# Ledger of designs, part 172: peptides against a protein of PDB entry 3KDP

Target 1, 230 residues: chain A of PDB entry 3KDP
Amino acid sequence: PFLIFIIANIPLPLGTVTILCIDLGTDMVPAISLAYEQAESDIMKRQPRNPKTDKLVNEQLISMAYGQIGMIQALGGFFTYFVILAENGFLPIHLLGLRVNWDDRWINDVEDSYGQQWTYEQRKIVEFTCHTPFFVTIVVVQWADLVICKTRRNSVFQQGMKNKILIFGLFEETALAAFLSYCPGMGVALRMYPLKPTWWFCAFPYSLLIFVYDEVRKLIIRRRPGGWVE

## One batch from the design tools (peptide; made by RFdiffusion4, then SolubleMPNN)

Design b2_p24_4_s1 (from b2_p24_4, 16 letters changed)
Fold by OpenDDE base, seed 3:
Structure b2_p24_4_s1 (fold): chain B 230 residues (1-230), chain A 24 residues (1-24)
Amino acid sequence: as target 1 above (230 residues)
Amino acid sequence: SEELLKEAVELALKLVERFLELVN
């Protein structure tokens, strides 16, 4: 999110503090949970044929999978961001290059896509209104990501939810999202304004998509063992 | 892989749009 903010010169979609909350608050516990998760019984039974080549291939595949999932998460967040800004009169095309004028406190006549002038304070309210939904979208998408990352080949339905630490991580992420979204003072402290409950559901299609994508991927791996998708 | 990802992303976007239409 921050990289796109810099490259596209758009208004900041997610604050630095919220990014830290994601990295430290939401990702750490799940990462730990995955480290303690028992390896799939099928993976442990197969001795690596070639430890050097198989390890490298597996690391590349894992990196690619996480990279792809991360991209989908980011896209979900940005979609929510663009929808909110569009509802407030700022179309995505108009946001390109707008950052300089957007962040200038002395410019109080920034025009939206419809010619309406926005003061600095009004612009910042809209910006901060985007932060919370973006964050919540990431959290909701992470639910699916955490669940699918438990297994490489087996479906979630086959292995089940045996890792209590993972369940705790999901609860923690949800609780943190709720706290940041609804606790009084977060608008001032974290630049996150309260979220309408309806926006929680905006991320569900993305979570479902990730889930379906991973299940299809795993199905392909099961049908074609040793394929390039592994 | 990239094409499948793009299709998946597009599908997700369409689903979100449809959901937003239903909420709104």
Scores: peptide ipSAE 0.000, ipTM 0.264, DockQ to the pose 0.029
Fold by OpenDDE base, seed 4:
Structure b2_p24_4_s1 (fold): chain B 230 residues (1-230), chain A 24 residues (1-24)
Amino acid sequence: as target 1 above (230 residues)
Amino acid sequence: SEELLKEAVELALKLVERFLELVN
């Protein structure tokens, strides 16, 4: 998110504290849950891992989880961001290069895409309105990520969801998202204003996209073992 | 995987564009 923020010079889509909450609050329990995930059926049939030579998590799995899926997650967040800003009169094209004027408290006549002038306070309200939905979008997309990352080769339908800790992790991060979204004072403390329930649904297309992507990927791996797709 | 990622990104972008068209 910050890279796009800097490169495109758009208003900040997600606050630093919110990012910290994602990294430490929403990812920790799920990561622990994955450590206790039941091994894939094909992995269990293989020879025991040599702890001296073999890594616990191979580089290919890491690349999938944090590279490819991470990009889809970011797109989901930015989708929500752009939707909210567009709803408030700021089209994506208009946001390009706007950051400098947006963050200047002495400029109180920043125009939106329709010529409406926005004060600094008004701009900050709409900016902070984006933080919560962006965060929630990441959480919702992470649901899909967690489910798919537990397997490399097998379909989610084949492997199933037998890990109760994983399920707990999903509920935990959802509860945290709800807390941050609706608890009084979060707007002041974390710059996360209350979230309209409708915004939760903005992430679902991307969650579905992740599932489809992963299932297709796994299908290719099964049909072409040892290929570059793996 | 790289090709699939590109396709996924393209699909995501198309979704954004379509949604923006509906909002506008």
Scores: peptide ipSAE 0.000, ipTM 0.276, DockQ to the pose 0.025
Fold by OpenDDE base, seed 2:
Order: sequence, then C-alpha cells, then structure tokens
Structure b2_p24_4_s1 (fold): chain B 230 residues (1-230), chain A 24 residues (1-24)
Amino acid sequence: as target 1 above (230 residues)
Amino acid sequence: SEELLKEAVELALKLVERFLELVN
C-alpha cells in the first residue's frame, strides 16, 4: 500500500500504525493457525522424497502463498479505497498525482472529478474515512484467504474445517477489526474513523470471487497436475 | 522499472473506473 502511494502519488490509503496493526495483529494469529492446519490428503499420500528438497519446496510454497495473500489483501483494500473516494467525487484516474496538492494544508481548493473544491480538512476527513474500510476489507478478504489456504490442491469442502485454531483466528481478527473500527479514540490514535456497518459487506463480493477463483484453480490443478496454474 | 509500475497502476485505475461505470 505504501509503495503504491509513492509510485502513483495518490492519497495515503492506510497510516503506518494501521499497517503495523494489520501485520502484527491481524496476520499473526491467522499465520499461526495455518501452521497447525492438518496436512493435505494428497501430501500425506506422497512417497518419501529427499528431505532437503522437500523442505525447500515447502518453504517456497509457503512463501509464495503468503506473498499472494498479501497481494490479494492489498487489491481488496484498494478496491474499497477507490470505491469510497469515487463515491465522494474522486475517480481513480483523478487521484494520480494528486497527493502533493492533497497533503498541502495551504491548498483549500483541490478539485474533485466533478469540479467541486475540497478544503484540506474535508480531504483529510475523507482520507481517514478510507482507512477503516480498507482495514475491514483486508480482514474480510482474510476470511476467504484463510479458508482457501488450508489446501493447495484439495477443495475446502474436501479438507474440512477441523482446525479450531483457524476458527479462533477468524473470530479474533473480526473482533480486532470491530474494536479498531468502533472503539472511541481510534480516529485520533490510528486515524481510523468509525464506519457504517454496511461497509463490512463491501468486501464480501470480492472475497466470494477470490474463493470461487481459488476453488476453480484447485479444480484445474486436480484435473491437470503439473500445469501452469500451480 | 518505475515507469512500468506507473503504467500498471494507471491501467489498474482505468479498470476500476470501468468497473465503477458498469456498476453505477
């Protein structure tokens, strides 16, 4: 998120403290839960390989999986960010290069995509309004990501939801999201303004799409082992 | 390169705009 902020010169979608809360608070418990996930049935059926090569492959697979999760989360967050800004009159293309003027407190006539002028205070309100939904979107996407990461090739329905730690992680991250979104003082501490409960559902279609995509991917892998989809 | 990243971001933003136009 921060890299895209710099490269695209768009308004900052998340504060640094909020990013740390995501990395340390939201991602840690899910990561631990995945470590205790039951082995995939197809892995258990594999013949013994060279322990050195198998370890390396597993480490690479885990690294790739977490990297992909992070990208999906970022995409989901940015989707919500752009939707909110568009709803407030700032279309995505108009945000390119706008950061310099956006962050300048002496410029009080920044125009949106419709020619409406925004004061510095108004811009900061809408910016901080984006932080909470961005974070919530990441959490909602994580629900899907945690479920789909249970297996590499098998369907979620085949592997099942037997990991109690994973279930606990889902509730914990949701509780954390609710706390950060609605606890008094979070607007000042984390620049996360309270959001309407309806915004929790903004990420659901995206999470569903990711879930469906992953299930289709896994289906293809099962039908065509060793394909490019792996 | 930075230019490629900027182009990718611009393309992504155009796609988002197109999506928003379709949804609205």
Scores: peptide ipSAE 0.030, ipTM 0.353, DockQ to the pose 0.022
Fold by OpenDDE base, seed 5:
Structure b2_p24_4_s1 (fold): chain B 230 residues (1-230), chain A 24 residues (1-24)
Amino acid sequence: as target 1 above (230 residues)
Amino acid sequence: SEELLKEAVELALKLVERFLELVN
């Protein structure tokens, strides 16, 4: 998100505090839950492999898969960001290169895509309004991500939802998202303004996309063991 | 690489705009 912010010169879609909340608050417990996840049913049935070469290859493949999922998460967040700004009069194309004027407190006549002028304060409110939905989008997408990451080859339908710690992690991150989104004072303290409940659903298509992606990937792995998609 | 990323971002933005037009 930060790299896109710099390269495209768009208003900041996700604040530093929000990033910290994701990294330290929402991801930690789920990550721990995955460490305690039950072994895949097929792991112990696999033939012994060369531990030196196969570990490195598997780690690279895992990293690649997580990278792809991370890209889908980012796309979901940015989608939400652009939708909110568009609803406030800033079309995505108009945001390109706008950052310099957007962040200048002395410019109070920044025009939106429809010619409406925005004061610095108004612009910052809109910017901060985007932070919370972006965060919530990430959390909702993480629901799918955490579930699919339980296994590498088995379908979610085959593995099931047996890890109670994972369920707790999902609850925790959702509770944190709700707290940050709706607790009074978060706009001042964390620059996270209240979120309309409807925005929680904006991430659902991306969660579904992650599920579909992972199920297809796992299906390919089952049909072609040792493939590069593993 | 930076130019390619800029182009990709621009393309993504256009896609978002088209989506918004369809949803409106």
Scores: peptide ipSAE 0.024, ipTM 0.356, DockQ to the pose 0.022

Design b2_p24_4_s2 (from b2_p24_4, 16 letters changed)
Fold by OpenDDE base, seed 2:
Structure b2_p24_4_s2 (fold): chain B 230 residues (1-230), chain A 24 residues (1-24)
Amino acid sequence: as target 1 above (230 residues)
Amino acid sequence: SEELLKKAVELAREAVERFLKLVE
């Protein structure tokens, strides 16, 4: 998110403190929960491999998994960010290069995509309004990610939902999201303004799409082992 | 090198612009 902010020169979609809350608060418990996940049935049936090769493969798989999750989360967050800004009159293309004027407190006539002028205070309210739903979107996407990451090749329905720690992680993550979204003072402390409950559902279609995509991917892998989709 | 960095930034910017056009 921060790299895209710099490269595209768009308004900051997520504050540094909020990023830390994601990295330390929302990612740790899920990561621990995944460590306690039961081995996939096909992994248990694998022939013994060379321990050196297996270690390298596992490290690569873990790195790819975390990298992919991070990218998916970022995409979901940015989707919500762009939706909110578009609803407030700022189309995605218009945001390119806008950061310099956006962050300048002395410019009070920044125009949106429809020619409406925005004061610095108004712009910052909109910016901070994006932080909370961006965070919530990441949490909602993480629900799907945690479920899909339980297995490499098998469907979630085949592996089952037996990990109580994972379930606890989902509730903890949701509770944290609710706390950060609605607790008084979070707007000042974390630049996260209260979120309308309806915005919790903004990420649901995206999470569903990811879930469906992953299930289809896994289905293809099962039918065509060793394919490029793996 | 500085030239490689500039090229990488340019490519990244183009990718972001393309993405934003798709989201619009």
Scores: peptide ipSAE 0.000, ipTM 0.227, DockQ to the pose 0.017
Fold by OpenDDE base, seed 4:
Structure b2_p24_4_s2 (fold): chain B 230 residues (1-230), chain A 24 residues (1-24)
Amino acid sequence: as target 1 above (230 residues)
Amino acid sequence: SEELLKKAVELAREAVERFLKLVE
Protein backbone atom coordinates (compact mmCIF):
# COMPACT_ATOMS: atom_id res chain seq x y z
CA PRO B 1 0.00 0.00 0.00
CA PHE B 2 2.72 2.46 0.88
CA LEU B 3 4.62 1.70 -2.30
CA ILE B 4 1.57 2.46 -4.38
CA PHE B 5 1.14 5.64 -2.38
CA ILE B 6 4.59 6.77 -3.46
CA ILE B 7 4.46 5.49 -7.03
CA ALA B 8 1.00 6.75 -7.91
CA ASN B 9 1.27 9.82 -5.69
CA ILE B 10 -2.20 9.23 -4.29
CA PRO B 11 -3.56 10.08 -0.85
CA LEU B 12 -2.32 7.68 1.81
CA PRO B 13 -4.69 4.72 1.84
CA LEU B 14 -3.38 3.16 5.02
CA GLY B 15 -1.60 4.80 7.91
CA THR B 16 1.71 3.61 9.26
CA VAL B 17 0.20 2.75 12.62
CA THR B 18 -2.45 0.69 10.90
CA ILE B 19 0.24 -1.13 8.95
CA LEU B 20 1.96 -1.94 12.21
CA CYS B 21 -1.29 -3.28 13.59
CA ILE B 22 -1.57 -5.57 10.59
CA ASP B 23 1.99 -6.79 10.80
CA LEU B 24 2.15 -7.27 14.54
CA GLY B 25 -1.46 -7.77 15.51
CA THR B 26 -3.11 -9.65 12.70
CA ASP B 27 -0.29 -11.49 10.95
CA MET B 28 1.63 -12.87 13.90
CA VAL B 29 -0.94 -15.23 15.37
CA PRO B 30 -1.96 -16.60 11.99
CA ALA B 31 1.67 -17.14 11.08
CA ILE B 32 2.19 -19.10 14.27
CA SER B 33 -0.98 -20.99 13.52
CA LEU B 34 0.38 -22.08 10.17
CA ALA B 35 3.50 -23.41 11.86
CA TYR B 36 1.32 -25.84 13.78
CA GLU B 37 -0.80 -26.81 10.81
CA GLN B 38 -0.93 -30.44 9.88
CA ALA B 39 1.31 -31.32 7.00
CA GLU B 40 -0.21 -31.72 3.60
CA SER B 41 -0.73 -35.34 2.66
CA ASP B 42 1.74 -35.04 -0.20
CA ILE B 43 4.36 -33.58 2.11
CA MET B 44 3.98 -36.38 4.62
CA LYS B 45 4.68 -38.94 1.93
CA ARG B 46 7.84 -37.23 0.74
CA GLN B 47 11.26 -38.30 1.84
CA PRO B 48 13.09 -36.10 4.31
CA ARG B 49 15.02 -33.26 2.77
CA ASN B 50 18.69 -33.58 2.08
CA PRO B 51 20.28 -31.13 4.53
CA LYS B 52 23.26 -30.65 2.24
CA THR B 53 21.33 -29.70 -0.88
CA ASP B 54 17.84 -28.73 0.17
CA LYS B 55 17.02 -25.41 1.76
CA LEU B 56 15.31 -25.25 5.13
CA VAL B 57 12.59 -23.04 3.71
CA ASN B 58 10.89 -23.77 0.44
CA GLU B 59 11.36 -20.72 -1.76
CA GLN B 60 8.18 -21.50 -3.61
CA LEU B 61 6.21 -21.44 -0.38
CA ILE B 62 7.81 -18.14 0.58
CA SER B 63 6.99 -16.66 -2.80
CA MET B 64 3.40 -17.77 -2.48
CA ALA B 65 3.00 -16.61 1.10
CA TYR B 66 4.63 -13.21 0.87
CA GLY B 67 4.39 -12.40 -2.81
CA GLN B 68 1.10 -13.65 -4.10
CA ILE B 69 -0.88 -13.31 -0.89
CA GLY B 70 0.51 -9.86 -0.25
CA MET B 71 -0.62 -8.72 -3.66
CA ILE B 72 -4.06 -10.20 -3.16
CA GLN B 73 -4.41 -8.45 0.18
CA ALA B 74 -3.28 -5.17 -1.29
CA LEU B 75 -5.76 -5.48 -4.13
CA GLY B 76 -8.56 -6.08 -1.67
CA GLY B 77 -7.58 -3.11 0.43
CA PHE B 78 -7.21 -0.80 -2.53
CA PHE B 79 -10.56 -1.88 -3.85
CA THR B 80 -12.14 -0.71 -0.62
CA TYR B 81 -10.07 2.47 -0.68
CA PHE B 82 -11.15 3.41 -4.18
CA VAL B 83 -14.78 2.62 -3.45
CA ILE B 84 -14.80 4.91 -0.43
CA LEU B 85 -13.06 7.75 -2.21
CA ALA B 86 -15.29 7.39 -5.24
CA GLU B 87 -18.31 7.51 -2.98
CA ASN B 88 -16.98 10.79 -1.63
CA GLY B 89 -16.47 12.24 -5.09
CA PHE B 90 -12.87 11.27 -5.84
CA LEU B 91 -12.65 8.95 -8.80
CA PRO B 92 -9.53 6.77 -9.04
CA ILE B 93 -8.09 8.61 -12.00
CA HIS B 94 -8.42 11.93 -10.22
CA LEU B 95 -6.36 10.68 -7.29
CA LEU B 96 -3.25 10.34 -9.43
CA GLY B 97 -0.81 13.05 -8.49
CA LEU B 98 -3.21 14.54 -5.96
CA ARG B 99 -1.14 13.72 -2.87
CA VAL B 100 0.91 16.90 -2.86
CA ASN B 101 -2.13 19.13 -2.78
CA TRP B 102 -4.02 16.70 -0.58
CA ASP B 103 -1.46 16.83 2.19
CA ASP B 104 -0.95 20.59 2.03
CA ARG B 105 -2.88 22.12 4.88
CA TRP B 106 -2.75 25.55 3.28
CA ILE B 107 -4.68 24.41 0.23
CA ASN B 108 -8.33 24.36 1.14
CA ASP B 109 -9.85 24.26 -2.31
CA VAL B 110 -8.83 20.86 -3.64
CA GLU B 111 -11.48 19.83 -6.10
CA ASP B 112 -12.95 16.39 -6.41
CA SER B 113 -13.94 14.78 -9.68
CA TYR B 114 -17.16 16.77 -9.69
CA GLY B 115 -15.75 20.20 -8.91
CA GLN B 116 -16.59 20.20 -5.21
CA GLN B 117 -13.96 21.94 -3.14
CA TRP B 118 -12.58 20.20 -0.08
CA THR B 119 -10.83 21.80 2.86
CA TYR B 120 -7.80 20.19 4.42
CA GLU B 121 -9.84 19.02 7.38
CA GLN B 122 -12.49 17.51 5.16
CA ARG B 123 -9.86 15.70 3.11
CA LYS B 124 -8.24 14.27 6.21
CA ILE B 125 -11.57 13.02 7.47
CA VAL B 126 -12.07 11.19 4.19
CA GLU B 127 -8.52 9.85 4.29
CA PHE B 128 -8.90 8.57 7.81
CA THR B 129 -12.27 7.13 6.92
CA CYS B 130 -10.42 4.87 4.51
CA HIS B 131 -8.01 3.50 7.10
CA THR B 132 -10.43 1.40 9.11
CA PRO B 133 -12.20 -0.21 6.16
CA PHE B 134 -8.86 -0.91 4.53
CA PHE B 135 -7.68 -2.63 7.68
CA VAL B 136 -10.87 -4.63 8.05
CA THR B 137 -10.69 -5.63 4.41
CA ILE B 138 -7.21 -6.98 4.98
CA VAL B 139 -8.45 -9.01 7.94
CA VAL B 140 -11.34 -10.46 5.97
CA VAL B 141 -9.09 -11.31 3.06
CA GLN B 142 -6.64 -12.90 5.48
CA TRP B 143 -9.31 -15.38 6.48
CA ALA B 144 -9.29 -16.76 2.99
CA ASP B 145 -5.56 -16.32 2.53
CA LEU B 146 -4.77 -18.34 5.62
CA VAL B 147 -6.90 -21.17 4.37
CA ILE B 148 -5.22 -20.92 0.97
CA CYS B 149 -1.77 -21.06 2.53
CA LYS B 150 -2.71 -24.11 4.54
CA THR B 151 -2.24 -26.30 1.50
CA ARG B 152 -0.32 -26.05 -1.74
CA ARG B 153 -1.86 -28.83 -3.76
CA ASN B 154 -4.70 -30.28 -1.75
CA SER B 155 -8.14 -28.79 -1.58
CA VAL B 156 -9.33 -27.32 1.69
CA PHE B 157 -12.02 -29.94 1.63
CA GLN B 158 -9.43 -32.68 1.51
CA GLN B 159 -7.12 -31.26 4.16
CA GLY B 160 -9.84 -30.05 6.50
CA MET B 161 -9.79 -27.44 9.24
CA LYS B 162 -8.15 -29.34 12.07
CA ASN B 163 -5.83 -26.67 13.41
CA LYS B 164 -7.44 -25.16 16.49
CA ILE B 165 -4.72 -22.55 16.68
CA LEU B 166 -5.61 -21.33 13.22
CA ILE B 167 -9.23 -21.01 14.24
CA PHE B 168 -8.16 -19.06 17.28
CA GLY B 169 -6.09 -16.78 15.08
CA LEU B 170 -9.08 -16.01 12.90
CA PHE B 171 -11.12 -15.04 15.93
CA GLU B 172 -8.29 -12.96 17.33
CA GLU B 173 -7.94 -11.02 14.09
CA THR B 174 -11.66 -10.43 13.99
CA ALA B 175 -11.72 -9.26 17.59
CA LEU B 176 -8.84 -6.89 16.97
CA ALA B 177 -10.54 -5.52 13.89
CA ALA B 178 -13.71 -4.93 15.88
CA PHE B 179 -11.78 -3.26 18.67
CA LEU B 180 -9.92 -0.90 16.35
CA SER B 181 -13.09 -0.14 14.41
CA TYR B 182 -15.45 0.62 17.26
CA CYS B 183 -13.47 1.47 20.38
CA PRO B 184 -13.80 5.14 21.33
CA GLY B 185 -10.71 7.22 20.71
CA MET B 186 -9.33 5.16 17.84
CA GLY B 187 -9.96 8.00 15.45
CA VAL B 188 -7.65 10.22 17.44
CA ALA B 189 -5.14 7.64 18.57
CA LEU B 190 -4.77 5.59 15.40
CA ARG B 191 -6.48 7.77 12.80
CA MET B 192 -9.01 5.00 12.36
CA TYR B 193 -12.52 6.32 12.35
CA PRO B 194 -15.45 4.09 13.25
CA LEU B 195 -16.47 1.64 10.60
CA LYS B 196 -19.97 1.29 9.28
CA PRO B 197 -21.02 -2.33 9.54
CA THR B 198 -21.76 -2.42 5.83
CA TRP B 199 -18.07 -2.09 5.04
CA TRP B 200 -17.34 -5.47 6.57
CA PHE B 201 -19.09 -7.02 3.63
CA CYS B 202 -17.09 -5.14 1.03
CA ALA B 203 -14.31 -7.72 1.09
CA PHE B 204 -16.53 -10.80 1.18
CA PRO B 205 -17.08 -11.16 -2.56
CA TYR B 206 -13.38 -10.68 -3.11
CA SER B 207 -12.46 -13.24 -0.49
CA LEU B 208 -14.85 -15.71 -2.04
CA LEU B 209 -13.41 -15.05 -5.47
CA ILE B 210 -9.84 -15.67 -4.43
CA PHE B 211 -10.89 -18.78 -2.55
CA VAL B 212 -12.59 -20.17 -5.62
CA TYR B 213 -9.64 -19.18 -7.76
CA ASP B 214 -7.26 -20.99 -5.46
CA GLU B 215 -9.36 -24.12 -5.44
CA VAL B 216 -9.38 -24.08 -9.23
CA ARG B 217 -5.63 -23.53 -9.25
CA LYS B 218 -5.10 -26.45 -6.91
CA LEU B 219 -7.35 -28.60 -9.03
CA ILE B 220 -5.22 -27.81 -12.05
CA ILE B 221 -2.06 -28.62 -10.10
CA ARG B 222 -3.48 -31.99 -9.10
CA ARG B 223 -4.40 -32.78 -12.67
CA ARG B 224 -1.13 -31.48 -14.12
CA PRO B 225 1.65 -32.15 -11.64
CA GLY B 226 4.79 -30.14 -12.26
CA GLY B 227 3.04 -27.58 -14.41
CA TRP B 228 3.85 -23.88 -14.53
CA VAL B 229 0.74 -23.13 -12.49
CA GLU B 230 2.37 -24.64 -9.43
CA SER A 1 21.42 0.85 -10.10
CA GLU A 2 19.62 4.14 -9.73
CA GLU A 3 18.67 4.05 -13.38
CA LEU A 4 17.13 0.64 -13.03
CA LEU A 5 15.21 1.79 -10.00
CA LYS A 6 13.90 4.82 -11.86
CA LYS A 7 12.84 2.65 -14.73
CA ALA A 8 11.13 0.24 -12.37
CA VAL A 9 9.26 3.08 -10.71
CA GLU A 10 8.16 4.43 -14.05
CA LEU A 11 6.90 1.05 -15.13
CA ALA A 12 5.11 0.62 -11.85
CA ARG A 13 3.51 4.03 -12.24
CA GLU A 14 2.30 3.17 -15.70
CA ALA A 15 0.86 -0.07 -14.40
CA VAL A 16 -0.95 1.74 -11.62
CA GLU A 17 -2.31 4.31 -14.02
CA ARG A 18 -3.60 1.60 -16.28
CA PHE A 19 -5.18 -0.15 -13.34
CA LEU A 20 -6.86 3.01 -12.14
CA LYS A 21 -8.27 3.67 -15.57
CA LEU A 22 -9.76 0.20 -15.56
CA VAL A 23 -11.32 0.76 -12.16
CA GLU A 24 -12.86 4.05 -13.23
Scores: peptide ipSAE 0.000, ipTM 0.227, DockQ to the pose 0.017
Fold by OpenDDE base, seed 1:
Structure b2_p24_4_s2 (fold): chain B 230 residues (1-230), chain A 24 residues (1-24)
Amino acid sequence: as target 1 above (230 residues)
Amino acid sequence: SEELLKKAVELAREAVERFLKLVE
């Protein structure tokens, strides 16, 4: 998200505070849950034929898969960001290069796509309004990510939801997202303004996309063992 | 499993509390 912010010079979609909330809050229990996840039997029982080459290949393939999932997750966040800004009069094309004027406190007449002028304070409210749904989008997409990380080859339907810590992690991160979104004072303390309940559903297509992507990936791995898709 | 869950919850709670203290 931060790289796109720099490259496109758009208003900041995800603040540093929200990043800290993700790293310290939403990712803590999930990370612990993954550490105690029962490994897939075929992964744990498979000894590397060549410890040097097979380990390196596997690490590269895993890294690439996680990189792709991370990109889909980021796209979900940006989609939510652009929708909110568009509803407030800022079309995506108008946001390109707008950051300099957007962040300037002395410019109080920044025009939206429809010619409406926005004060610095109004712009910052809209920006901070985007932080919460971006965060929530990450949490919702993370549900799919946590579920798919449970297995590397087997379908989620075959493996089931046996890890109680993982299930608890899903509830905990959701509860944290709700707390940060709706608790009084979060707008001032964390610059996270309240989120309309409808915005929780904005991430669902991307969560489903990740789920489908991983199921297809696993299906390909089962049909073509040793492929680059692993 | 229950002890591990309790530890995970406690760690998560501590992390959140630390974060909140940093932001205040």
Scores: peptide ipSAE 0.000, ipTM 0.237, DockQ to the pose 0.030
Fold by OpenDDE base, seed 3:
Structure b2_p24_4_s2 (fold): chain B 230 residues (1-230), chain A 24 residues (1-24)
Amino acid sequence: as target 1 above (230 residues)
Amino acid sequence: SEELLKKAVELAREAVERFLKLVE
């Protein structure tokens, strides 16, 4: 999110404090939970044929898989961001290069796509309105991500939910998202304004997409053991 | 809606606390 903010010079879609909340508050418990996940029964039985080549290939494949999932997560967040800004009069094409004027407190006549002028305060309200739903979108998508990452080959339905720490992590993420979205004062403290409950559902299609993507990937791996998709 | 969400957060906290007690 921050990279796109810099490259495209758009208004900041996700604040630094919010990013910190994701990294430290949301991702830590799930990451720890995955470390304690029981090894997949089929992985433990397979000795590496060539430790040097197989390790490198596996690391590359894991990196690509997580990279792809991360891209889908970001896409979901940006979709929500662009929808909110469009509803407030800023079309995606108009946001390109707007950051300089957007962040200048001395410019109080920034025009939207329809010629309406926005004060600095009004612009910041709209910007901060985007932070919360972006964060919530990431959390909802992470529900699917955490569940699928516990296995490499087995379906979620086959492996089940055995790790209690992982389950706790999912609840913690959800509770944190609810706290940041609805606790009074978060708009001032964290630049996250309250989120309408309807926006929680905006992330569900992306969560489903990740789930389907991973199930298809795992299905291919099961049908072609030792393939490059692992 | 805000009040409902506050209640939901409280319920979630209670649920987490109960869950933690069950895991111990």
Scores: peptide ipSAE 0.000, ipTM 0.272, DockQ to the pose 0.101

Design b2_p24_4_s3 (from b2_p24_4, 15 letters changed)
Fold by OpenDDE base, seed 5:
Structure b2_p24_4_s3 (fold): chain B 230 residues (1-230), chain A 24 residues (1-24)
Amino acid sequence: as target 1 above (230 residues)
Amino acid sequence: SEALLEQAVSLALNAVKDFLKLVE
């Protein structure tokens, strides 16, 4: 998100506080849940043919999978961001290069895609209105991530959701998202304005995409053990 | 993860600095 913000020179899609809430609030419990998750019996049953090469390959593949999932998460967040700005009159093309004028307090006549002028205060309200939905989008996508990370090879339908810590993580993330989205004063304290409930659903297609992607990946791994997708 | 954490910390520090400048 930050790299795209710099490269595209768009208004800030995600605040620093929201990033911290993601890193500290949403990632810790999932990480713990994964640590307590019984290593898939298949990982333990595969005697490493070569302990050095097979470990390195598995670590690289895990890192690539998480990297791909992270990209889908970012895309989901940016989609939500662009939809909100478009609803407020700022089309995605118009946002390119707009940051300089957007962040300038002395410019109170920044035009949207329809020629409407926006004051600095109005622009910042719209910007901060994007932060909460972006965060919520990440949380909703993380639900899928947590579910898919439970298994490396087996389908979620085969393994089930028996990990109580994972379930707790999902509730914690959701509760944090709800707190940040709807608690009075969060707009002033954290620059996270209240989220319309409809925006929660904007992330669902991306969560489904991640789920489908991972199930397809796992299916390929099951059908072609030792393939490049492992 | 460490680079993201460093960026997050740097961003948080900058946000705190900006906040302090606003209060100042």
Scores: peptide ipSAE 0.000, ipTM 0.278, DockQ to the pose 0.018
Fold by OpenDDE base, seed 2:
Structure b2_p24_4_s3 (fold): chain B 230 residues (1-230), chain A 24 residues (1-24)
Amino acid sequence: as target 1 above (230 residues)
Amino acid sequence: SEALLEQAVSLALNAVKDFLKLVE
C-alpha cells in the first residue's frame, strides 16, 4: 500500500493505525495457525537429498509464498479502494498525482473526474470511508489465501479443513473485522467509518477468482509435475 | 494526534519519493 501511495501519489488508501491492526491483529494469528498445518504427504515423503540446497529452496519457496499472499491482499484492497472512489466520482486515472492537492486543507475545490468540487472535509470523509472496506477486503481475501496456501499441490477438497487453529483464526479475524467496522468510536480512533453490509461482498468475486485460479494451478501441477507452474 | 501522525507519514513518504526521483 505504501509503495503505491509513494509511486502513484494517490490519496492514502489505508491509515497507519489500520495497517498496524492488519499486521498485528489480522496477519499474526493466521500466520501462527499455518505453522500448525499438516505437511503435505508428498513433501514428507521426500527426504532432503541435499540438506543445504533443499533448505535454501524451501526458504525461497516460503518467502515467495508470503510475498505472494501480501501482494494478493494488497491488490484486493486496492480494487475495493478504486471501486469506492470511482462510485464517489474519482476514476483511477484521475487519482494519479492527486495526493498533494487531496491532503492540502487549504484547497477546498479539488475536482473529481466529473468536475464536481470537493472540500477538504468531504475528501477526508471519502478517504476514511475507504479504510474500513480496504481492511475488510484484506480479511475476505485472506480467507481464500489461507485455505489455498495450506497446500502447494493438493486441492482444498483433498486436504480438508483439519487444522482447528486455522479455522479458529478465520473466525477470529472475521470477528475483529466486524468489531473494527461496527464498534462505535472506530471512526475517531482508527479512521475507520462504519461499513455498509454490502461492502463485505465486494471482495467475494475476487476471493473466488483467486480460489479458482489456485485450484486450477494445483490441478496442472498434479498433472504435470516439474512444470513451470510450480 | 492521529491527524498529526498521518501528516508525518505523508511527509516521510514525500521525502522518499523525492529521493527516488533524484536517484533515477
Scores: peptide ipSAE 0.005, ipTM 0.276, DockQ to the pose 0.018; fails the geometry check
Fold by OpenDDE base, seed 3:
Structure b2_p24_4_s3 (fold): chain B 230 residues (1-230), chain A 24 residues (1-24)
Amino acid sequence: as target 1 above (230 residues)
Amino acid sequence: SEALLEQAVSLALNAVKDFLKLVE
């Protein structure tokens, strides 16, 4: 999100404090939970033929899969961001290069896609209105990520939800998202304005997409062991 | 490592932004 903010010169989609809350608050417990996940039965039973080459290939493929999922998460957040800005009169194409004027407190006549002029204060309200839904979108997408990352080959339905620490991680990140979204003062402290409950559902298509993607990936791995998706 | 790098960059930018607010 931050790299796109700099490169595309768009209004800040997600505050840096909220990024820290994601990385430290929502990702830490889940990461620990995954470390304590029960080893997949197929991984434990099969000795690597060549520990040096097979390990490197597997690590690269896992890294690529996580990278792809992370990109889908970012796309989910940006989708929510662009929807909110479009509802407020700023179409995605109009946001490109707008950051300089957007962040300038002395420019009070920034035009939207419809020629409406926005004061600095009005623009910042809209920007901060985007932060909370973006954050919540990431959390909701992370639900799917945490569930799918339990196994490499087995379906979630086959492995089940046996890790209590993972379930706790899902609860913790959801509780944190609710706290940051609805606690008084978060708009001032974290630049996260209160979220309408309807915005929680904006992320569900992306969570479903990640879930379907991973289930299809795992299905391919099961049908074609040693394929490029493993 | 990428996540840590993104965090580090984000922290640095926030520090700069906070500094700029202090000098305004």
Scores: peptide ipSAE 0.000, ipTM 0.298, DockQ to the pose 0.018; fails the geometry check
Fold by OpenDDE base, seed 4:
Structure b2_p24_4_s3 (fold): chain B 230 residues (1-230), chain A 24 residues (1-24)
Amino acid sequence: as target 1 above (230 residues)
Amino acid sequence: SEALLEQAVSLALNAVKDFLKLVE
């Protein structure tokens, strides 16, 4: 997300504090949950045919899968960001290069895509309105990520939801998202304005996309053992 | 800059995530 912010020079989609909350709050418990997850029985029983090659292939595939999932997460967040800004009159194409003027407190006539002028204060309200939905989008997408990470080869439907720690992580992440979204003072303290409940659903397509992607990946692995996707 | 710090933090956090995923 931050790379796109720099490259596209768009208004800040997600604040530093919110990023920290994602990384420390939403990822820590999931990481712990996965560490305590009993390895898929197939992972434990599968003797590496070639320990060096199979380990390298596995590391590459894990890295690729996580990289791809991370890209989908970022896309989900940016989608939510662009939707909110578009609803406020800023079309995605108009946001390109707008950051410099957006962040300048002395420019009080930044035009939106429809020629409406926005004061600095108004722009910052819209920016901070994006932070919470972006965060919530990441959280909802991470639900799918957490659920898919429990298995390497088996479908979620085959493995089931046996990890209580994973379930706890999902609840903790959701509770944190709710707290940051609706607790009074978060707009001032964390630059996270209250979220409309409808925005929770904005991430669901991306969560589903991750889920489908991983299930397809796992299906390919199951059908082609030792293939490039394994 | 605050932006660089944010990048560094994001990178660090992603690295921690990746590390945690590797430890998993």
Scores: peptide ipSAE 0.000, ipTM 0.278, DockQ to the pose 0.031; fails the geometry check

